# Designs tried in a protein design run: peptides against a protein of PDB entry 6J07. Part 113

Target 1, 107 residues: chain A of PDB entry 6J07
Amino acid sequence: GQRGWFCGSVSQDLRQFWVAEGGTISDPRAADFLFSCDASHPDTLRIYQSLDYIEDNATVFHAYYLSAVANAKIKNSVALGHFILPPACLQKEIRRKIGSFIWEQDQ

## One batch from the design tools (peptide; made by RFdiffusion4, then SolubleMPNN)

Design b2_p29_6_s2 (from b2_p29_6, 12 letters changed)
Fold by OpenDDE base, seed 1:
Structure b2_p29_6_s2 (fold): chain B 107 residues (1-107), chain A 29 residues (1-29)
Amino acid sequence: as target 1 above (107 residues)
Amino acid sequence: KKNELLEKELERIKKILEKLAAGENPNKS
């Protein structure tokens, strides 16, 4: 699906791009994709604390994914998996084990 | 506790990557 939820940390430009590309905006429970630019934002923290997240039925992605898609020269060349946004308190150790996040590299 | 949470998150990431590679929806909403 193309239903997305957006943390308050995400700019209106990125939200507008999502809609312009055919996406719709919904609440977290109905969304197919959850986007955030700040793992420490209260909106994102509520996702990490939700039952859906605890039960592995929800994942947060960095909204910079949308910027990467907008700037991509090859259609469908941007991999969503590179933009997973884990809780802030775990990012340092995750970075140590599997490498730096792409949304940090390109900003 | 933090180590346990870390391992759980790493496993989550692994599963999500596998789902995406298979063309599946990452969220089970």
Scores: peptide ipSAE 0.517, ipTM 0.882, DockQ to the pose 0.520
Fold by OpenDDE base, seed 2:
Structure b2_p29_6_s2 (fold): chain B 107 residues (1-107), chain A 29 residues (1-29)
Amino acid sequence: as target 1 above (107 residues)
Amino acid sequence: KKNELLEKELERIKKILEKLAAGENPNKS
């Protein structure tokens, strides 16, 4: 199965969708995927400060990905890579280099 | 310092996208 960690900023509906699709909820260290809706939330900040993240063994994705999957007519058309959630302090410059994040466009 | 962090994050994103394209778990080492 797929193990997911969720920041406190993520709604219960999205968490329930994850479970309904066969996923389980776990702590960040055991998780296969990390989801957040707020890069500035204390839960997410702790991820960015973790050794796993620093060593490139952890990535945070915006939980809106799950909403996009749930609402997509073709679910496999939603690309997870478009939902990477970088630290808040870097988002402005990253946006300048790469472009706006897809999760911002639908917010 | 911020520039260094930015470049590191950009490289992280690049690596994650490559892993996803290859069908790999982005959080697996």
Scores: peptide ipSAE 0.521, ipTM 0.882, DockQ to the pose 0.481
Fold by OpenDDE base, seed 3:
Structure b2_p29_6_s2 (fold): chain B 107 residues (1-107), chain A 29 residues (1-29)
Amino acid sequence: as target 1 above (107 residues)
Amino acid sequence: KKNELLEKELERIKKILEKLAAGENPNKS
């Protein structure tokens, strides 16, 4: 199954879409996917500070991925990798090296 | 410290992309 955790910054609509697509909502430890709309939100910050994240067992994705999937004619055409949400303090340098984040361009 | 964190994060991203390309769960090691 697909278990997702959602930061408080994520709208109810996106959460509902996740569930409508067959996903379930869980705590971060049990989640297969972690979604956030704000790297600076306290919920997301707690993820970045968690042992799971430090040990590379957790990755945060921007919830806008779900919106992109919802709007796509072909669901598989949306690349999840484009929606990785790194800590805010690193985004500028990451953007410089690998380019602007898609979730920033379309919002 | 920031440089170290940056390199670590870039490596993380690289690994995640590789996992996704292989159809694997990005949160599994």
Scores: peptide ipSAE 0.521, ipTM 0.882, DockQ to the pose 0.425
Fold by OpenDDE base, seed 5:
Structure b2_p29_6_s2 (fold): chain B 107 residues (1-107), chain A 29 residues (1-29)
Amino acid sequence: as target 1 above (107 residues)
Amino acid sequence: KKNELLEKELERIKKILEKLAAGENPNKS
């Protein structure tokens, strides 16, 4: 799908890029992709607390993915899976297990 | 409690990566 939800922490530029690439913007329940730049933002926190997220039917991605795609010579070279944005309280231990998040390294 | 949440999240990430590799939607829709 091409429906995306955006946390208030995401810039208008990234939202515009999403639309320019053929995406549409919707509420979290209808969205195919959820983007945020801040796991601690109230909008994102509400996602983590939602039934869809608890039941593993929702995933939040760091919006920096869109920036990486915009700047990549090869679109498919940017792996969305590297941009999963987990709850803030778990990030430290996740980094220990999997490694530093790409959206942190590229900042 | 935190360890349980961590393991759950790691499993979530694993599943999402598998879905993405298969070209599937990471959300319910």
Scores: peptide ipSAE 0.518, ipTM 0.882, DockQ to the pose 0.535

Design b2_p29_6_s3 (from b2_p29_6, 12 letters changed)
Fold by OpenDDE base, seed 5:
Structure b2_p29_6_s3 (fold): chain B 107 residues (1-107), chain A 29 residues (1-29)
Amino acid sequence: as target 1 above (107 residues)
Amino acid sequence: SLNELLEKELERIKKILEKLEAGENPNRS
């Protein structure tokens, strides 16, 4: 399975889904994927401030990706790239340039 | 500056998308 780290902002349901699909949960340094539902959460902020992130060796994805996968008829039809979660202070301008985030559209 | 951070992040996103399309690990360079 793939290793994932989860911000405290991510629900237990989504974490359980990850595990049910064969994933494991690890610390950020060992994780293949970093999931968060809140760019302003202290856990996520620590990622953005980390050397790994600054050196482009860490990426945070919105955990809504897992919900989308769970609800998709074809699981691999959900593109992970659509769920990149940038720092909160940049989101407004990023939305302006590349469009609204998927996790915001479905709400 | 915010503009510099924005451009950096946009470039970051671009690189990540390229990595994902190539089947590479998004957390590894």
Scores: peptide ipSAE 0.496, ipTM 0.880, DockQ to the pose 0.478
Fold by OpenDDE base, seed 3:
Structure b2_p29_6_s3 (fold): chain B 107 residues (1-107), chain A 29 residues (1-29)
Amino acid sequence: as target 1 above (107 residues)
Amino acid sequence: SLNELLEKELERIKKILEKLEAGENPNRS
C-alpha cells in the first residue's frame, strides 16, 4: 500500500507530494513507509526505540526520496534502498562501509 | 556495544535491500 508516516522534520511540501501521488498519511503502526529528514528528531527516535523497529518490521527512509522522485518524473528510476535512514549514532560508521548518503550529496 | 549495534544494522540494511530488489515490502507492514 501507500500509507506513509512522516516525522515532524519533513516539510509540508513533501507530505503534499506524497498525497498528490496517491499516498495517504497514517500513524507509524499503520504506515507502509516511514519518512524522516532527521534521525535525531524526537519523532524518529521514537521509531528507532519502538518494538516494530527492533523486530525489523519498520524501516525509516529519508524523505528526500520523495523530492528525488518528483524531480526524476519517473518513480522507478529512483532506488528507495538508497534512502534508508539509520540511527544517528551509527551513520558515521555506515558511511565508511557502504558510502555517503545520497541525500547529503544532492541537497 | 556500538560495534554490535553496527553489525546488526548493516545486516538489517542488507536484508531490506534484498527485499526491495525482489519487489517486496521492506517494512513488513
Scores: peptide ipSAE 0.493, ipTM 0.878, DockQ to the pose 0.517
Fold by OpenDDE base, seed 4:
Structure b2_p29_6_s3 (fold): chain B 107 residues (1-107), chain A 29 residues (1-29)
Amino acid sequence: as target 1 above (107 residues)
Amino acid sequence: SLNELLEKELERIKKILEKLEAGENPNRS
């Protein structure tokens, strides 16, 4: 399915784009995809602290993915996997291991 | 430790990428 949850850090425009592309908005438990623009936002922190996340049954993606899709000539050319949003406390070392996050490169 | 958390997260990312490439739901293990 295409059910998405959105952190409060995500703009209404990106939410609307999701819906316009055929997505629906749901609570995080029912969502197929979780979107956030801020790993430190309380909404996102609740996800990271949830049992689902701890048990690897939840993944947070940076909502910039939706912006990238919106601006791409070929929408499916944007790889969702590049937009995995890890907890803030791990980002520094993750950048060291696999490089800077794509949403930061475009800023 | 931070190192343990990092390794777990890297493994998580790896598994998610595999699921995405296979067309599977990343929120389901």
Scores: peptide ipSAE 0.496, ipTM 0.879, DockQ to the pose 0.507
Fold by OpenDDE base, seed 1:
Order: C-alpha cells, then structure tokens, then sequence
Structure b2_p29_6_s3 (fold): chain B 107 residues (1-107), chain A 29 residues (1-29)
C-alpha cells in the first residue's frame, strides 16, 4: 500500500502532497514508508532505536523525495532509493563511500 | 565498532535497493 509515517521535521505541505497522491498517514509500525527531513530529530531517532529498524524491518527516507516528485516533469524520474536516510552517525562515512546525498546536492 | 555498524548499514541499504527494484515493500510490512 501507500501508508506513510512522517517525522515532525516534515512540513505539512509534503504531508498534504502525499495524501493528494493517494497516500494515507499512519503510525510508524503500520507504515509502508517512513519519511523524515532530519536524522537527528527525536522522532526519527526513536525509529533508528526501534526493534523493527534493528532487525531490518524499517527504512527511513528523506522527505525531500516528495518535493522532488512534486516538481518533476516525469514522476518516475525520481528514484526513491536515492533518498534512503541513514542514522546521522553513519552519514559521513556513507558519503565517503557512495557520494553526497541527493537532497544535499539540490540545496 | 563503527566500521561494523557501517558495513551493516551498507548491506542494509543494498538489500533495500534490491527490494525497490523488485517492487517490494522496503519495510517488509
């Protein structure tokens, strides 16, 4: 399905876009997609600390994905995989290995 | 160690990308 959880760091505009595109909003345990704009936000930190995340049953995506989709001429031109949001403590080394995050490049 | 955590996370990301390519739910929910 298209059930999404949103960190408090995500704007209402992006949430409204999600709903307008047919998505629903749910708690993180029921969500198909977890969106955040800040890996250090308490809401997101709780996800990283959860058993579901530790057991690889949860993924956090940067909500900028939704903005990119909203502004794209072709919706499928935006790859969700480029917006995986890892814990803050790992981001530096991840950037070193696979490059800068796409949401940082467009800002 | 941090290196071990990093390697685990990279493997995690790889698996997620594979699921996305296959059209599967990345949260497995």
Amino acid sequence: as target 1 above (107 residues)
Amino acid sequence: SLNELLEKELERIKKILEKLEAGENPNRS
Scores: peptide ipSAE 0.488, ipTM 0.876, DockQ to the pose 0.513

Design b2_p29_6_s4 (from b2_p29_6, 11 letters changed)
Fold by OpenDDE base, seed 2:
Structure b2_p29_6_s4 (fold): chain B 107 residues (1-107), chain A 29 residues (1-29)
Amino acid sequence: as target 1 above (107 residues)
Amino acid sequence: EEDKLLEEELKRIKKILEKLAAGENPNKS
């Protein structure tokens, strides 16, 4: 199965969708995927400060990905890479370099 | 300092995208 960690900023609905699709909930270290809706949330901040993240072994994705998958007519058309969630302090400059984040466009 | 962090994060993002394109899990070491 696929293991996911969820920041406290993620709604129960999205967590339930994850489980309904066959996923399980785990701690960050055991998770295959890390989801958050707020880069400034303490839970997410702890991820960014972790050794795994510093060593490029952890990536946080915006949980809106799950909503996009749930609502997509073709579910495999949603690209996970579009939902990378970088630290809040870097988002402005990243947005300048790469462009606006997809979750900001739809919210 | 922020410039360095920005560059590191951009590099991280690039690496993640490459992993995803290759079908790899970006959270696996």
Scores: peptide ipSAE 0.544, ipTM 0.894, DockQ to the pose 0.518
Fold by OpenDDE base, seed 5:
Structure b2_p29_6_s4 (fold): chain B 107 residues (1-107), chain A 29 residues (1-29)
Amino acid sequence: as target 1 above (107 residues)
Amino acid sequence: EEDKLLEEELKRIKKILEKLAAGENPNKS
């Protein structure tokens, strides 16, 4: 898929990069990828509370993934899985068990 | 309970990682 939804917390630059790379922007329901830079942003919170998310049909990724891709020198060197953005209230314990989030380390 | 939510989220993450490793879309196709 190439349809992406963007939280209001994501910069226009990253949105433009997505489009420049062949992606399109859509509503959350139609999107193949959901990007956010803030798990506490109202837009993102609505995703976490949505039926699609509750039923494991939606995943939020930190938009920093796009920045990493843009700056990558090796094709496919950036792993999307490292950019899963869980609800803010769970991040501390998730970080403890899985490790620090990349977006927190690099930015 | 936060513990339950945490376990559910960890399970979710695990499934997503497995899908990504298999080249599948973690959300919708």
Scores: peptide ipSAE 0.545, ipTM 0.894, DockQ to the pose 0.528
Fold by OpenDDE base, seed 1:
Parts: structure tokens; C-alpha cells; sequence
Structure b2_p29_6_s4 (fold): chain B 107 residues (1-107), chain A 29 residues (1-29)
């Protein structure tokens, strides 16, 4: 699907790009994709605390994914899996184990 | 407790990556 939820930390430009590419905006429960630019933002924290997330039925992605897609030279070359956004309190150790996050590398 | 949460999150990430590789939606809505 093409339904997306956006944390308040996501710029209006990225939201507009999502809609321009055919996406729609919905609440977290109905969304196919959850986007955030800040794991510590209250909106994102509510996702991490939700039953859907606890039961592994929800995933948060860094909204920089949309910027990467917009700037991609090759269509469908951007891998969504590189943009998984884990809780802030775990990011340091996750970075140590599996490497730095792509949104930190390209900025 | 933090170590347990870390391992659970790493397991979650692995599972999501596998779903994406299979072309599945990572969010069950």
C-alpha cells in the first residue's frame, strides 16, 4: 500500500513529496509506512510504546528515505531496509553491532 | 534489562529485513 504516517519531526517538504508520488497520509494504525526524523519525538515515542510495535506489527523508518528516493539516479535503487529507525536509547549499541545509520552518513 | 531490549530490537530488525527482501509489507495493517 501507499498509506503513510508522519511524525511531527518530518518536514512539510518530505510529506508533500510523498503525496506528489501518489501516497496518502493516515493515522499510525492504518498506515503501511511510518516515517520519523527523530526517535525521541513524542509522536515517535508513542509508536514505540504502542501494542502494534510491541507485537512486531509496526516499524518506524527514517523519513530521509524519501529524500534519498527523490535524489536517486536509478529508479527503485534505494533500499528501505537501510532506514529502519530504532528507539533512541538503543541506537548507540545497534550502531556498534551493525554499523552506522545511512541517514547519518549522507548528511 | 537494556541488553535484553537490545537483543529483541536486533531480532526485530533482522525479521523486518527478511520481510522486505521477500517483498512483504513490514507493517501489518
Amino acid sequence: as target 1 above (107 residues)
Amino acid sequence: EEDKLLEEELKRIKKILEKLAAGENPNKS
Scores: peptide ipSAE 0.542, ipTM 0.894, DockQ to the pose 0.522
Fold by OpenDDE base, seed 4:
Structure b2_p29_6_s4 (fold): chain B 107 residues (1-107), chain A 29 residues (1-29)
Amino acid sequence: as target 1 above (107 residues)
Amino acid sequence: EEDKLLEEELKRIKKILEKLAAGENPNKS
């Protein structure tokens, strides 16, 4: 479905865009997608510490994905996989392995 | 050796990418 959870770090504009595109907003447990703009935000940290995340049943995406979709000529050209948001403490090493995050490149 | 947490996260990312490529939702719900 299109149920999304949003960290407090995500702007109201991006939340509104999600809803305008047919999405709904829910709690993390019921959400199909989890969006955040800050891996260090308390809301996001709680996700990383949750059982669902530990068991690989939850993924956090950077909310900049929504901005990219909004601005894309072809919405399907924006790959959600490029916006996986890992814990802050791992990002440095992840960048070395797979390269810089797209949300850092485009902002 | 690489940090265990890093390796686990990289594995997680790989799995998520594969699911997304297959049109699947990586989340529980």
Scores: peptide ipSAE 0.545, ipTM 0.893, DockQ to the pose 0.559

Design b2_p29_8_s1 (from b2_p29_8, 16 letters changed)
Fold by OpenDDE base, seed 3:
Structure b2_p29_8_s1 (fold): chain B 107 residues (1-107), chain A 29 residues (1-29)
Amino acid sequence: as target 1 above (107 residues)
Amino acid sequence: EKLKKLQELIEKLTKKAEEVIAKRRKRNA
């Protein structure tokens, strides 16, 4: 199965969708997927400060990924790369290079 | 082409993310 961790910023609806799709919810260390809707939320900040993240062994995804999956006709048509949620300190530069994040445009 | 480069970047990011997930899955198996 797929194990996911959810920041407190993620709505209950998205969490419920994850579970409905067969996912389980776990602590960050045990989770394969880390979801957040706010890079500045204390829960997410703790992830960015963790050794897992610093050592490039963790990726935070915007939970809007789940919404995109829910709305997609083909589940695998939604690329994870679109939904990587970087620390807030990097987002401005990223927007400059590649434009607004998908969750800011399609939300 | 700019769009091509962007698509390639997304592809690379996706690949990296999948590798991280796979690594975590293996670690926590």
Scores: peptide ipSAE 0.637, ipTM 0.916, DockQ to the pose 0.644
Fold by OpenDDE base, seed 2:
Structure b2_p29_8_s1 (fold): chain B 107 residues (1-107), chain A 29 residues (1-29)
Amino acid sequence: as target 1 above (107 residues)
Amino acid sequence: EKLKKLQELIEKLTKKAEEVIAKRRKRNA
């Protein structure tokens, strides 16, 4: 199975979807996937400040990825790269260069 | 051109993310 961590900003519905698809929920250290809906949430901030993240051994994904997967006819067609959630301090510059994030477009 | 560059970036980011996930999976196995 796949292990995921969820920020408190993630809805219970998305968490339930993860579990329904065979995933388990774990602490950030044990998780393969880290999901959040808010880069400014304290839970997510702690991830960004962790050694794992600083050393590029962790990636935070916007939980909207799960919604996209749920709605996709072909689940593998959803690219993780679209859903990388960077720290808030970087988002403004990213939007300036490449445009708004996908979760901002669809919500 | 912008769309092309964006798609390339997404592909690179996807690859990187998959590598990170793989590393974490191995670490926690």
Scores: peptide ipSAE 0.638, ipTM 0.918, DockQ to the pose 0.652
Fold by OpenDDE base, seed 5:
Structure b2_p29_8_s1 (fold): chain B 107 residues (1-107), chain A 29 residues (1-29)
Amino acid sequence: as target 1 above (107 residues)
Amino acid sequence: EKLKKLQELIEKLTKKAEEVIAKRRKRNA
C-alpha cells in the first residue's frame, strides 16, 4: 500500500478511489504522495512552505493523476511527471518551457 | 524536435518525482 495526503481541494470521489485501490490517507509528513487540485489552496500553500518542500524532499501532484490512473489500462503507463503541481508563482514559467498542464488540457 | 524534447523532460521529471517518493518512503519506514 501507499500513503497519500489530500488537500481540501481534492474531491471525495478521488479520495475514495485512492482508498479503493488500497491507498491510505495520512498527514503530509507521513505521506508518500501529496495530492492537490489547487496550488493556491491554503492546505497546499502550507506544503510549499514546509521544510520538506523547500529541501526538495516533497512533491505535490495534481489529483487528476488518479483520474488518469483510473482510466488507464496499465497503471504504470501514467507518467507522474505530467502531474507535478508547482507553486502558482512558478506555473507560468513552467508552462512556457514545457507547455500547458495536462489537467488543463483534458478538462 | 519539440515533442521529443518534451517527452524527455517529462521522463526526467517523472524520475525525479519517483526518487522523492522513494526517499519519503524510506524516511517513514
Scores: peptide ipSAE 0.638, ipTM 0.917, DockQ to the pose 0.653
Fold by OpenDDE base, seed 1:
Structure b2_p29_8_s1 (fold): chain B 107 residues (1-107), chain A 29 residues (1-29)
Amino acid sequence: as target 1 above (107 residues)
Amino acid sequence: EKLKKLQELIEKLTKKAEEVIAKRRKRNA
């Protein structure tokens, strides 16, 4: 099984899906995956301020990844790289160079 | 082409993320 941490911004449905797929829920330090739906949420901000994140030993993913996995016919078709959630201060520049994030396109 | 560059970027980001996850898994094992 894989261990995940969830920001308070993530719905209970997505958390339940994670558990149903064999995942467990843990604190950020113990988690393999860190999920959030809001880069400005206090929970997520604390991650960005942690030594783990600052030293590039942590990655925050948008929880929409789980929705994409749930709806995918082929699991490997969902690339984690599309769902990296950077700090809000970087998102505007990223949108300018690359375009809107995938979780914004489906809304 | 732009599309090719984007795909390459996503692949690199995916690889990096998987490496981070693997390191965390090892650390917490």
Scores: peptide ipSAE 0.637, ipTM 0.917, DockQ to the pose 0.645

Design b2_p29_8_s2 (from b2_p29_8, 16 letters changed)
Fold by OpenDDE base, seed 4:
Structure b2_p29_8_s2 (fold): chain B 107 residues (1-107), chain A 29 residues (1-29)
Amino acid sequence: as target 1 above (107 residues)
Amino acid sequence: DKLKELLKLIEELTKKIQEVIAKRRERNA
């Protein structure tokens, strides 16, 4: 199964969707996927400060990925790479190169 | 084509991410 960690910024609905799709919820160390809706949330900041993340052994994803999957006609059509949630300090540069984040388009 | 290039970059990122996830799965297995 898929193990996921969720920042406190992620709604219960999205967490429930994860579980409904066969996922389990775990602590960050055990998680395969790390989900957040707020790069500035204390939970997410702790991830960015962890050795796993600093050593490029962890990636934080915006939980909107789950919403996109839920609404997609074809689940595989949703590219996980679109939903990387980098630290706030890097987001400006990324927007410059790639454009606005996908989760910002519907806001 | 700019859009094509962006999509390609996202695809590459996706692949790299999958490798990271796979590594984490192996570590925590």
Scores: peptide ipSAE 0.349, ipTM 0.804, DockQ to the pose 0.572
Fold by OpenDDE base, seed 3:
Structure b2_p29_8_s2 (fold): chain B 107 residues (1-107), chain A 29 residues (1-29)
Amino acid sequence: as target 1 above (107 residues)
Amino acid sequence: DKLKELLKLIEELTKKIQEVIAKRRERNA
């Protein structure tokens, strides 16, 4: 689906883009996509602490994905999977395994 | 299907994250 939840760290511009592209905004439990710009934001931390996330039933994505889509020549040229936003405590180790995050390279 | 491809990629990255978590647990055990 196209139901999305947004952390308070995400700008209104990105939220508006989501809606303009046909998405809807919902609470985290109902959302298919969870967007955040800050893994340390209280809103995002609550997601990481939720049973859904702990049980691998939820994924948080960096909202920069939406910016990348908005600026892409081809809409589907941006891979959502590259924008997974893990908890801050794991990011250093993850960088060693998969490399630097896309949002860190492109800007 | 493009969506399936994206989901597959997410799955792979999720597994990598789980490996990191497992390593941390082992270190703290």
Scores: peptide ipSAE 0.110, ipTM 0.638, DockQ to the pose 0.104
Fold by OpenDDE base, seed 5:
Structure b2_p29_8_s2 (fold): chain B 107 residues (1-107), chain A 29 residues (1-29)
Amino acid sequence: as target 1 above (107 residues)
Amino acid sequence: DKLKELLKLIEELTKKIQEVIAKRRERNA
């Protein structure tokens, strides 16, 4: 099974979808996937400040990934790399190079 | 072109992320 951690910024609907698909919810250190909807949320900031993240042993994903998976015709057609949620200080530079994040386009 | 290069970059990042996840799974197994 897949273990996921969820920031308080993530809706209950997305959490329920994760569980419905066979996922479990765990603390950040035990989680395979770290989900957030707000890079500035205190929960997410604690991740960015953790040794795991600083040592490149953790990645935070925008929970919109789960919505994209739910709506995809082919499950593997959604690239996880498109849903990386970097610290706020890096987002501006990324937008400059690649463009707006996917979760910002459909809003 | 630049778009192709960016897409390749995203692909590479995806692969690196998968490695991170795999490492976490191994650690927590």
Scores: peptide ipSAE 0.341, ipTM 0.799, DockQ to the pose 0.545
Fold by OpenDDE base, seed 2:
Formats: C-alpha cells, structure tokens, sequence
Structure b2_p29_8_s2 (fold): chain B 107 residues (1-107), chain A 29 residues (1-29)
C-alpha cells in the first residue's frame, strides 16, 4: 500500500480519491508521498523546514498530480517530475528557467 | 529541442523522486 500525507490545502475530494485507489493517510514522517496545493500553507512550510526535507529525504508534490492520474487514460503516463512543489522562494526562479508549473496552466 | 530537454529533466527528476520514496518506504517498513 501507498501512504500519503496531505496538507490542509488539499481538497477532500483528492484525499478521497487517494483512499479509493487503495492509499492510506499518514503523518508526514511515515508517508511515502507528501501532497500539497499551497507551498505557503503552514502545513507545507513545516515540511520544508523538517530535517527530512533539508536532507533531501522528502519531496512535496502538488496534489494536482492526483487529478491528472484520475483523468489520464494511462495512469502510468503521468510523470511525478511534473508535480514537484518547491518552496515558494524557489518557484519564481524555476518559472524563469523552465516556464510555468503544470498546475498553474490547468487550474 | 527545448521541449526535449525539458522532458529529459522531468524524467530525471522522476527517477530521483522514486529513489527518495523507496528510501522512505524502507525506513518506515
């Protein structure tokens, strides 16, 4: 099974989808996947400040990933790399170099 | 060309992410 943590910024619908697909919800330390819709949300900020994240042992994903999976004909075609949610302080620089994030395009 | 490079970057990031997830699973097993 897959264990996921969800920031308070993530809708109940997406959480329910995760569970419906066989996932479980856990605290950040125990989670395999960390989902958020807001890099500035206090829950997400706590992740960015954690030792796990600082030591590159954690990755935060935008929860839009789950929407993309739900809507994809081939679920495995959705690449996790598209949905990395970096701290807000880095996002402007990233947009400058590689363009807008996918969740910004489709929202 | 630019698109190709971007796709490659995403692929590499995806790979690294999978490694992180695997490590987390091992830790919490």
Amino acid sequence: as target 1 above (107 residues)
Amino acid sequence: DKLKELLKLIEELTKKIQEVIAKRRERNA
Scores: peptide ipSAE 0.349, ipTM 0.805, DockQ to the pose 0.627

